# Ledger of designs, part 20: peptides against a protein of PDB entry 3OGK

Target 1, 307 residues: chain A of PDB entry 3OGK
Amino acid sequence: ATPDRLSRRFPNLRSLKLKGKPRAAMFNLIPENWGGYVTPWVTEISNNLRQLKSVHFRRMIVSDLDLDRLAKARADDLETLKLDKCSGFTTDGLLSIVTHCRKIKTLLMEESSFSEKDGKWLHELAQHNTSLEVLNFYMTEFAKISPKDLETIARNCRSLVSVKVGDFEILELVGFFKAAANLEEFCGGSLNEDIGMPEKYMNLVFPRKLCRLGLSYMGPNEMPILFPFAAQIRKLDLLYALLETEDHCTLIQKCPNLEVLETRNVIGDRGLEVLAQYCKQLKRLRIERGADEQGMEDEEGLVSQRG

## One batch from the design tools (peptide; made by RFdiffusion4, then SolubleMPNN)

Design b1_p9_8_s2 (from b1_p9_8, 5 letters changed)
Fold by OpenDDE base, seed 3:
Structure b1_p9_8_s2 (fold): chain B 307 residues (1-307), chain A 9 residues (1-9)
Amino acid sequence: as target 1 above (307 residues)
Amino acid sequence: EIAERLRKR
């Protein structure tokens, strides 16, 4: 489809989702110059899609100029921006979005590749936004943003229900969790094992409504921090957890209301048997092959057709 | 990073 054809057919379009490079690009089967640029779409949005409030770009090339044009064209009418696995922009583009779109409810940059200039975009968001419901920069590398700004966002955005972040030390997010009273979903962070202080995370207080969770680098020593509220967990993202097969079995047995599980092959057939036994409300199961599993001799960490 | 952490355990 072309942008002009879309606007002519649907001048009152409120939501647009564009998919750029197909999954085959992950295998280098598509040249880099495939033309997945958002520029012509941003031009069309600016000129002809005046009711558009939700934009989702997946695997697109997005420049700072594109983001600036989009931000200025839609301003406070923009409620959702998802840069899903996009590339080509810097944090200056993000700054433009949060500066001009002060009523944005969903901001996603999950798995996007960008150049980080500073942390001003998150600071600006913290200073001026009170509408945010979903913030997602999961699987990104922001080194210059402050967990204090995340706390400020939680304090000011009463409708904040889902936050996914990069590798923040979880202890730096204590203030955030305290402020995020309505948070239902959290993914990311970083749990760092300390042999000298094995209980360093045991006193973590999570939001009372938290039911969708994915703590990065959670091992068997940290896993018990979930046990007090494991019965209310509906979704677990264990893709980046450091759990073995037996650890999976232990955790799954404590999550009888689990509806969605995402994990690696390490769960094994045994873990799947335990899952079937204890998780009768399971709706979705995603099992990925970890690149790291090629070196693990644990024979139990294989999912067969039996599982 | 995940692979490196998995190898250290």
Scores: peptide ipSAE 0.024, ipTM 0.704, DockQ to the pose 0.212; fails the geometry check
Fold by OpenDDE base, seed 5:
Structure b1_p9_8_s2 (fold): chain B 307 residues (1-307), chain A 9 residues (1-9)
Amino acid sequence: as target 1 above (307 residues)
Amino acid sequence: EIAERLRKR
């Protein structure tokens, strides 16, 4: 499909999802200059797709100029922007989006690669947006953004229901969790084990409606923080958890209402048996091969044909 | 993806 053909066929298009580079790009099997630039699409959006409110770019090259053009063209009509596994932009492009699109409801940069200049984009979002429902920069690396801006967003955006972040220290998000009264989903953060303070995270208070969760680097010592509300958990992302097979078994037994589980091979056949026994509402299971598991020949840490 | 994050610990 070409941009011009799209606008001619669907002049009243409200939602657009574009997929650029194939999944093979994840394995460096595709030349860097293969294409997948959003530029011609952004030009077409700006000129001819005047009703477009939702844009999703997946595995595409996006420049700051592309983002600036999109932001100015759609302004407050833009409700959703997803930069899913994209590259080529900086935080200046994000700043343009949040500056011009003040009624944006969904902003996603999950697994995107970018140059971080400053934290101004998140600050601007915090100062002016009250419409945000979904914020997702999961699996990204921001070092210059402030957890206080995230707290401000939670306070000002009453419809905020899903937030996924990078490697914020979880204790810096206490104010955020207190403010995010309607939050249903949280992923990311960073749990840091402290042998000298085993109860470091035990007083962490989560939003009351939280039911979809993925805490990064959660080990068996931190896992008990979930136990008070484990029965209400419907989705778990354990891809970045530091749980062994037995830890998986322990947690799964406490989550009888689990509908979605994402984890690594470490769950093993034993964990799958426990899952089948205790999680009767399970709808989706995703098991990925962990890089750390290549050396563990332990029979219990691998999913076989039996599991 | 998982490998890169696990390596940073």
Scores: peptide ipSAE 0.026, ipTM 0.694, DockQ to the pose 0.644; fails the geometry check
Fold by OpenDDE base, seed 4:
Structure b1_p9_8_s2 (fold): chain B 307 residues (1-307), chain A 9 residues (1-9)
Amino acid sequence: as target 1 above (307 residues)
Amino acid sequence: EIAERLRKR
């Protein structure tokens, strides 16, 4: 498909999803110059797709200039921008988006690679947006953004229901969780063990409606923080949790309403048996190979065809 | 160590 053909055929297009490079590009198997630039599409959007409110780029090359053009062309009409596994931009491009698209409801840059210049984009979003429903920069490396801006977003955006973040210390998000009264989904953060303060996370208060969760680096010592609301958990992402097979069994048993589980092979056949026994509403199961499992011949941590 | 290994994927 070409941009010009799309606009001529569908001048009233409201939602566009473009897929660039195949998955093989993530493994450096495809040259960078293969294509997948959003530039020609952004030009067409700017000129001819005046009703477009949702844009999803997946595995595409996106420059700051592309983002700036898109931002200025769509302005407050842009409700959704997803930069899904994209590359080529900096935080300046993000700043342009949030500056010009003040009514944006969904902003995603999950697994995107970018150059971080500053934290201004999140600050600008915090200062001016009241419409945000979904914020997702999961599996990204932001070091210059402030947890305080995330808290401000939660306070100002009453419809905020899903937030996925990178490596924030969870204790720095206490104010965010308190402010995010309608939050249903949270992924990311960082749980850090402290031998001197083993209970440092026990007083964490999560939003009352939280039912989709994925805490990064959650170990068995931190897992009990979920127990008070485990019965309301519907989706659990344990891909980046530090739970062993028995820990999985313990947690799964406490989540009878679990619908979606994502985890590593460490769940084992035993964990799958427990899952089948206690989670009768399960709809989706994703099991990934852990990087750590390559060396442990322990049969208990492997999912066989029996599970 | 496990956490760092999980991030590199």
Scores: peptide ipSAE 0.028, ipTM 0.707, DockQ to the pose 0.200; fails the geometry check
Fold by OpenDDE base, seed 2:
Structure b1_p9_8_s2 (fold): chain B 307 residues (1-307), chain A 9 residues (1-9)
Amino acid sequence: as target 1 above (307 residues)
Amino acid sequence: EIAERLRKR
């Protein structure tokens, strides 16, 4: 489809999702310079799609100029922007979005590749937004953003229900969790093992409504922090957890209301048996091949056709 | 080290 055809057919379009590069790009089989620029679409949005409130770009090339044009064209009418596995922009583009789109409800940059200039975009968002419901920069590498701005967002955005972040030290997010009273979903952070203080995370207080969770680098020593609310967990993302087969079994047994599990092959056939036994509400299971599994011939860590 | 390997995929 061409942008001009879209606007002519659907002048009152409220939601647009564009997919650029095919999944083969995930395997580096497609050059980075392969097309999928959002520029012609942003031009069309700016000129002809005046009711558009939701934009989702997936695997597309997005420049700062594209983001600036989109931001100015839609301003406070933009409720959702998803830059899903996109590239080509910097944090200046994000700054433009949050500066001009002050009523944005969903902002996603999950798995996007960008140049980080500063943390101003998150600060601007924290200072001016009260509408945010979903913030997602999961699997990104922001080093210049402040946990304090995330806390401010949680305090000011009463409808904030889902937050996915990069590698924030989880202890730096204590203030965030306290402020995020309506948070239902959290993914990311960083749990860092401290041999001298094995219980450094045991006093973490999570939001009371938290039921979808994925803590990065969670090992067996940190896993018990979930036990007080494990019965209310409906979704677990264990893709980046450091749990072995037995740890999976232990956790799964404590999550009888689990509906969605995302994990690696380390769960094994044994973990799948435990899952079937204890998680009768399971709706979706995603098992990925971990990089670590190529070397550990532990028979228990492989999902066979039996599982 | 294992965690870093998991994210690069």
Scores: peptide ipSAE 0.029, ipTM 0.708, DockQ to the pose 0.199; fails the geometry check

Design b1_p9_8_s3 (from b1_p9_8, 5 letters changed)
Fold by OpenDDE base, seed 5:
Structure b1_p9_8_s3 (fold): chain B 307 residues (1-307), chain A 9 residues (1-9)
Amino acid sequence: as target 1 above (307 residues)
Amino acid sequence: SIAERLRRW
């Protein structure tokens, strides 16, 4: 479809999802200059889609100018912006969005590639937004944002229910977790094993409603931090956990109400057997091939037809 | 890291 055809056909469109580059781009099989620019769509949104409140760009090229135009055109009417696996923008573009769209409820940039200039966008969001429900910059690399701004967001946005972050040290998020009273979902962070301090993370207090989570770099030594609330866990993202087959078995046995599991081949047939035995509410299982598993001689760490 | 290896972009 073309932008002009869309607006003519659906002038009262409230939600738009655009998909640009094919999945093959994930493997660098598509040149960066192939296309999938949002510019013509942003122009059309700005001019002709005046009721649009939700925008989802997936695998598209987005410039700061595009974001600025979108921000100014939709302003406080924009409730959802998802930059899903997009590229081409900087944090200046994000700053424009949060500056002009002060009632935004969902802001996602998961797996997007961008240039980080500063942490001002998150600071601005923290200072002025009280509407945020979903914040997701999972699998991104921010080095200049402050965990204190995330804490401020949690304090001010009482409807905040889902937060996915990059590689924040989990201990820096203690204040955030304390403030995020209604948080149901958390993914990301960074658990850093300290051989000299095995109890480093054992005193972490998670939000009481937390039931969907994925902690990056969680190993078997850190895994017990989940045990106090494992029975209320509904979704686990273990794609970036440092758990072996037996660790999976241990954790799965603690999660009888698990509905969604995302993990790697390391779960093995044994882990799948345990999953079937203990997780009777399971609705979705996603198993991805891990790059680290190519060298594992553990026969149990592979999913076969038995699993 | 596993996360770096599994990046989709």
Scores: peptide ipSAE 0.020, ipTM 0.677, DockQ to the pose 0.274; fails the geometry check
Fold by OpenDDE base, seed 1:
Structure b1_p9_8_s3 (fold): chain B 307 residues (1-307), chain A 9 residues (1-9)
Amino acid sequence: as target 1 above (307 residues)
Amino acid sequence: SIAERLRRW
């Protein structure tokens, strides 16, 4: 499909999702000659798609100029921007988006690759946005953003329900969690084991409505922080947790309302049996092979046809 | 560390 054909057929389009070249060769929606660039689409959006409020780019090349044009063209009408596994932009592009799109509700950069110039984009978002519902820069490497800006966002955005972040030290997010009263989902952060302070994280207070969770680098020593509210957990992302098979079994038994589990093959057949026994509301299970597990002969961490 | 390997994958 070409951008011009889309706008002619659907002039009142409110939501657009564009996928770049899939890893599996099946549906090249974008001509090869475009190289997966969003530029021609942004041009078309700017000129002809005046009702567009949601944009999702997946595996595309996005420049700062593209983001700036999109931001200025849609302004406060833009409610959703998802840069899903995109590349080619810097934080200047993000700054343009949050500067011009002050009513944005969903901002996603999950697994995107970008050049980080500064943390101004998050600061600007914190200072001027009150509409944000979903903020997701999971699996990104922001180093220049401030957890204080995240706290400010939580304080100002009463409808904030889902936040996924990079490697913030979890203790730096205490203020954020306190402010995020309506938060239902949190993923990311960084749990750092301190041999000198084994109870470093035991006093963490999570938002009362939290039910979808994925704490990065959570090991068995940190896992108990979930136990007080494990019964209300509906989604667990354990892909980046440091849990063994037994740890999985322990946690799963405490989550009878679990609907979605994402984990690695370390769960093993035993973990799957426990999952089947205790999690009767399970709707989705994702098991990935961890790079580290491909070489580990630990029989207990393998999912067989029995599991 | 396992954590570092998981970040790279």
Scores: peptide ipSAE 0.019, ipTM 0.643, DockQ to the pose 0.189
Fold by OpenDDE base, seed 2:
Structure b1_p9_8_s3 (fold): chain B 307 residues (1-307), chain A 9 residues (1-9)
Amino acid sequence: as target 1 above (307 residues)
Amino acid sequence: SIAERLRRW
């Protein structure tokens, strides 16, 4: 489909999702310069799709100029922008989006590759947005953004229900969690083991409505922080947890209302048996092969055809 | 960390 054909057929389009590079790009089988530029689409959006509220670019090349054009064209009418596994932009492009689209409700850049110039985009978002419902920069490497801006967002955006972040130290997010009273989903952060303070995370207070969770680098020592609310957990992302098979079994047994589990092969057949026994509401199970599976011959950490 | 390696994959 061409952009011009889309606008002619659907002049009142409210939501657009574009998929660029095929999944083969994830395996480095396709050069980064293969194509999938959003530029022609952004031009068409700016000129002819005046009712567009939601834009989702997946595996596309997005420049700062593209983001600036989109931002100015849609302004406060833009409610959703998802840069899903995109590349080619910098934080200047993000700054343009949040500056011009002050009523944005969903901002996603999960797994996108970008050049980080500064943390101004998150600061601008914190200073001017009160509409945000979903913020997702999961699996990104922002180093120049402030946890304080995230806290400000939580305080100002009363409808904030889902936040996924990169490698923020979880203790720096204490203020954020206290402010995010309606938060239902949190993914990311960084749990860092401290041999001198094994219980440094035990006093963490999570939002009362939290039911979808994925804490990065959570090991067996940190896992007990979930136990007070494990019964209300409906989704767990354990892809980046540092849990062994037995740890999975321990946690799963405490989550009888679990509906979605995402984990690695380390769960093993034993973990799957425990899952089947205790999680009767399970709707979706995703098991990924970890890079670590090649070295640890521990038979217990493999999912077989029996599992 | 193993988790960092997994994120890059």
Scores: peptide ipSAE 0.019, ipTM 0.660, DockQ to the pose 0.197
Fold by OpenDDE base, seed 4:
Structure b1_p9_8_s3 (fold): chain B 307 residues (1-307), chain A 9 residues (1-9)
Amino acid sequence: as target 1 above (307 residues)
Amino acid sequence: SIAERLRRW
């Protein structure tokens, strides 16, 4: 489909999802300049799609100019922007979005590649937005944003229910968790083992409604912080956890209401047996191969056809 | 670290 044909056919379009490059592009099998530029679509949105509230670009090339044009064209009518595995923009483009789209409810940059100039975009979002429900920059590398701005967002956005972040030290998010009273989902952060302070995370308090969770680099020493609310956990992302098979078994036994599990082959057939025994409400299971699992001959960390 | 190996690709 072409942008012009879309607008003529659906002038009252409210939601648009565009997919650019195939998955092979993630493995450098597709040239970066193959296509998938959002520019012609943004032009059409700006000119002719006046009812558009939701935009989702997946694996597309997005420039700062594209974001600026989109932001100015849709302004407070834009409720959802998802830059899903996109590239080509900088934090200046994000700044334009949050500056002009002050009523945005969903902002996603998950797995996008960008040039980080500063943390102004998150600061601007914190200063002016009260509508945010979903913020997701999971699997991104923001080094210049402030956890204090995230806390401010949590305080000001009472409908904030899902937040996925990069490698924030979890202890820097204590204020955020305290402020995010309605938060149901959290993914990301960074748990850092400190031999000199083995209990540094034991006093971490999570939002009371938290039921979907994925803490990065959570090991067996940190895992007990989940035990007080493990029974209310419905979704676990353990892809980036540092749990072995036995650790999986321990945690799964404490999550009888688990509906979605994402993990690595390290769960093993044993972990799957435990999962089947204790998690009767399980709806989705995703098991991926870990990079570290290559060459482990130990069957304990492998999922066979039995599981 | 194992954590670094688990990141992305």
Scores: peptide ipSAE 0.019, ipTM 0.642, DockQ to the pose 0.194

Design b1_p9_8_s4 (from b1_p9_8, 5 letters changed)
Fold by OpenDDE base, seed 3:
Structure b1_p9_8_s4 (fold): chain B 307 residues (1-307), chain A 9 residues (1-9)
Amino acid sequence: as target 1 above (307 residues)
Amino acid sequence: EIAERLAKR
């Protein structure tokens, strides 16, 4: 579809999702100049899609100018922006979005590639937004943003229910978790094992409503921090957990209300048997191959066709 | 453990 055809057919469009480069781009099967620029779509949005509240770009090239134009054109009418696996922008573009779209409810940059100039965009969001429900910059590399701004967002945005972040030290998020009283989903962070302080995370207090969780680098020593509320967990993202097969079995047995599990092949057939036994409400299972699992022949960590 | 951390990066 072309932008002009879309606006003519659906002048009252409220939600738009565009997919650029296909998954085949992950395998270098698509030329770099294949396109997937959002520019013509942003122009059309600005001129003709005046009721548009939600924009989702997936695997597209997005410039700062595109973001600035979108921000100014939609302003407080923009409720959702998802830059899903996008590239081509900097944090200046994000700053424009949060500056002009002060009532944004969903902001996502998951797996996007960008140039980081500063942390001003998150600070601006913290200072002016009270509407945010979903913030997601999972699997991104922000080095210049402050956990304190995330805490401020949690205090100011009472409807904040889902937050996914990069590699923040979890202990730096204590204030955030305390403030985020309605948080149901958290993914990311960084658990860092300290041999000299094995109980480093044992006093970590999670939001009372937390039921969807994915802690990065969680090992068997940190896993017990989930046990007090494991029966409440409905979704687990273990893709970046440092759990072996037996650790998976231990955790799964404690999560009888689990509905969604995302993990690696390390769960093995044994883990799947335990999952079937204890998790009767399971609706979705995603198993990924770890990049490094190709080399370790340990038979127990492979999901067979029988698992 | 190190390899799994690298797989995320």
Scores: peptide ipSAE 0.024, ipTM 0.610, DockQ to the pose 0.317
Fold by OpenDDE base, seed 4:
Structure b1_p9_8_s4 (fold): chain B 307 residues (1-307), chain A 9 residues (1-9)
Amino acid sequence: as target 1 above (307 residues)
Amino acid sequence: EIAERLAKR
């Protein structure tokens, strides 16, 4: 489909999802110039799609100019922007979006690649937005954003229910968790072991409604932090957890209401047996192969046809 | 543990 054909056929379109490059692009098998530019679509949105409130670009090339044009064209009518595995923009483009789209409810940049100039975009979002429900920059590398701005967002956005972040030190998010009273989902952060302070995370208080969780680098020493609310957990993302098979078994048995589990093959057949025994409400299971586990064919941490 | 952290980058 071409942008012009879309607008002519659906002038009252409210939601648009575009997929650019195929998955093979992740393996550098597709030249960068293959296409998947959002520019012609942004032009069409600006001119002819006046009711569009939701935009989802997946694996597309997005420039700062594209974001600026989109922001100015849709302004406060834009409720959802998802830059899913996109590239080509900088934080200046994000700044334009949050500056002009002050009523945005969903902002996603998960797995996008961009040039980080500063943290102004998150600061601007914190200063002006009260509508945000979903913020997701999971699996991104932001070094210049402030956890204080995230806390401000949580304080000001009463409908904030899902937040996924990069590698923030979890202790820097204590204020955020306290402010985010309605938060149901959190993914990301960074748990760092400290030999001198083995209990440094024991006082971490999560939002009362939290039921979907994925803490990065969570090991067996940090896992007990979840035990007080494990019974209310419905979704676990353990892809980036540092849990062995037995740790999986320990955690899973404490999560009887688990509906979605994402983990690595380290769960093993044993972990799957425990999962089947204790998690009767399980709806979705995702098991990925760990990159580092490809070499150890003989260890118990493999899922066989029995799991 | 270190290897797993590196694989995320």
Scores: peptide ipSAE 0.024, ipTM 0.600, DockQ to the pose 0.316
Fold by OpenDDE base, seed 2:
Structure b1_p9_8_s4 (fold): chain B 307 residues (1-307), chain A 9 residues (1-9)
Amino acid sequence: as target 1 above (307 residues)
Amino acid sequence: EIAERLAKR
């Protein structure tokens, strides 16, 4: 469909989701200039879609100019922006969004590729937003943003329920977790083993309502930090955990209310048996092949037709 | 450990 045809047919559109590049782009099988630019759509949104509150771009090319135009056109009417696996923008574009869209509730840039100039966008968001419910920059590599700004967001946004981040050291997020009293979902961070301090994470205090969790690089030494609230966990993302088959079995046994599990082949047939035995409320299971698992002939770390 | 972390990304 063309942008002009969309606006003529649906002038009162409130939510728009656009998909650009096909999945083959994930395998570098599609030239970068194949298309999927949001520019003509942003022009149409600005001119003719005055009721649009939610925008979701998936695998599209998005420039800073596109983001700036969108931000100024929708301003405080924009409640949701999802840059899902997009590319072509910098943090200047994000800064424009958070500067002009002060009532944004959902901001997502999960798996997007961008040029990071500074951390000003997160600082601006922290200084002015009180409406944020969902913040998601999972599987991104921000190096110039401050965990203190994330804490400020948690303090100011009382409706904040879901936060997914990149590689923040979890200990730097102690203030964030304390402030995020209504947080139900957290994914990301970075757990770093310290041979000299094996219990450095044991004093972590999580938000009381936390029930959807995915800690990056969580190993068996860190896993016990979940045990006090494991019974309330409904979703686990273990894709980036450093757990072996037996560790999976140990954790799963402690999560009787688990509804969604995302993990790697390392769970094995044994882990799946334990899952079936202890997790009677399971609704969705996702198992991916880990890059590290392609070479391990260990029978225990493979999901067969038996599992 | 770093290599394992990179492989999971």
Scores: peptide ipSAE 0.025, ipTM 0.589, DockQ to the pose 0.303; fails the geometry check
Fold by OpenDDE base, seed 5:
Structure b1_p9_8_s4 (fold): chain B 307 residues (1-307), chain A 9 residues (1-9)
Amino acid sequence: as target 1 above (307 residues)
Amino acid sequence: EIAERLAKR
């Protein structure tokens, strides 16, 4: 489809999702200059899609100029922007979005690659937005953003229900969790094991409504922090957890209301048996092959046709 | 652990 054909066919379009590069690009099988630029689409949005409130770009090239044009064209009418596995922009582009789209409800840049100039975009969002419901920069590399700005967002955005972040130290997010009273979903962060302080995370207080969770680098020593609310967990992302098969079994047994599980092959046939036994509400199971698991000769850490 | 960190990046 071409941008002009889309606008002529659907002049009152409110939601647009574009997919650019194929999945093969994730494996460096597609040249960088293959295409998938959002520029012609942003031009069309600006000129002819005046009711558009939701934009989702997936695996596309997005420049700062594209983001600036989109921001100015849609302004407070833009409710959702998802830069899903996109590339080509900097944090200046994000700054433009949050500066001009002050009523944005969903901002996603999950798995996007960008150049980080500063943390101003998150600060600007914290200072002026009260509408945010979903913030997702999961599996991104921000080093210049402040956890204090995330706390401010949680304090000011009473409808904030889902937050996914990069590798923030979880202890720096204590203020955020305290402020995020309505948070239902959290993914990311960084749990860092400290042999000298094994209980450093035991006093971590999660939002009372939290039921969808994915803590990065959670090992068996940190896993008990979930036990007080494990029966409340509906979705669990263990893709980046440091749990072995037995740890999976332990945690799964404590999550009888689990509906969605995402994990690695380390769950094994044993973990799947436990899952089937204890998680009768399970609706979706995703098992990925971990890079570290390809060399494991242990059958317990592998999912077979029996699982 | 290192492998997991690399997989996330």
Scores: peptide ipSAE 0.022, ipTM 0.607, DockQ to the pose 0.322

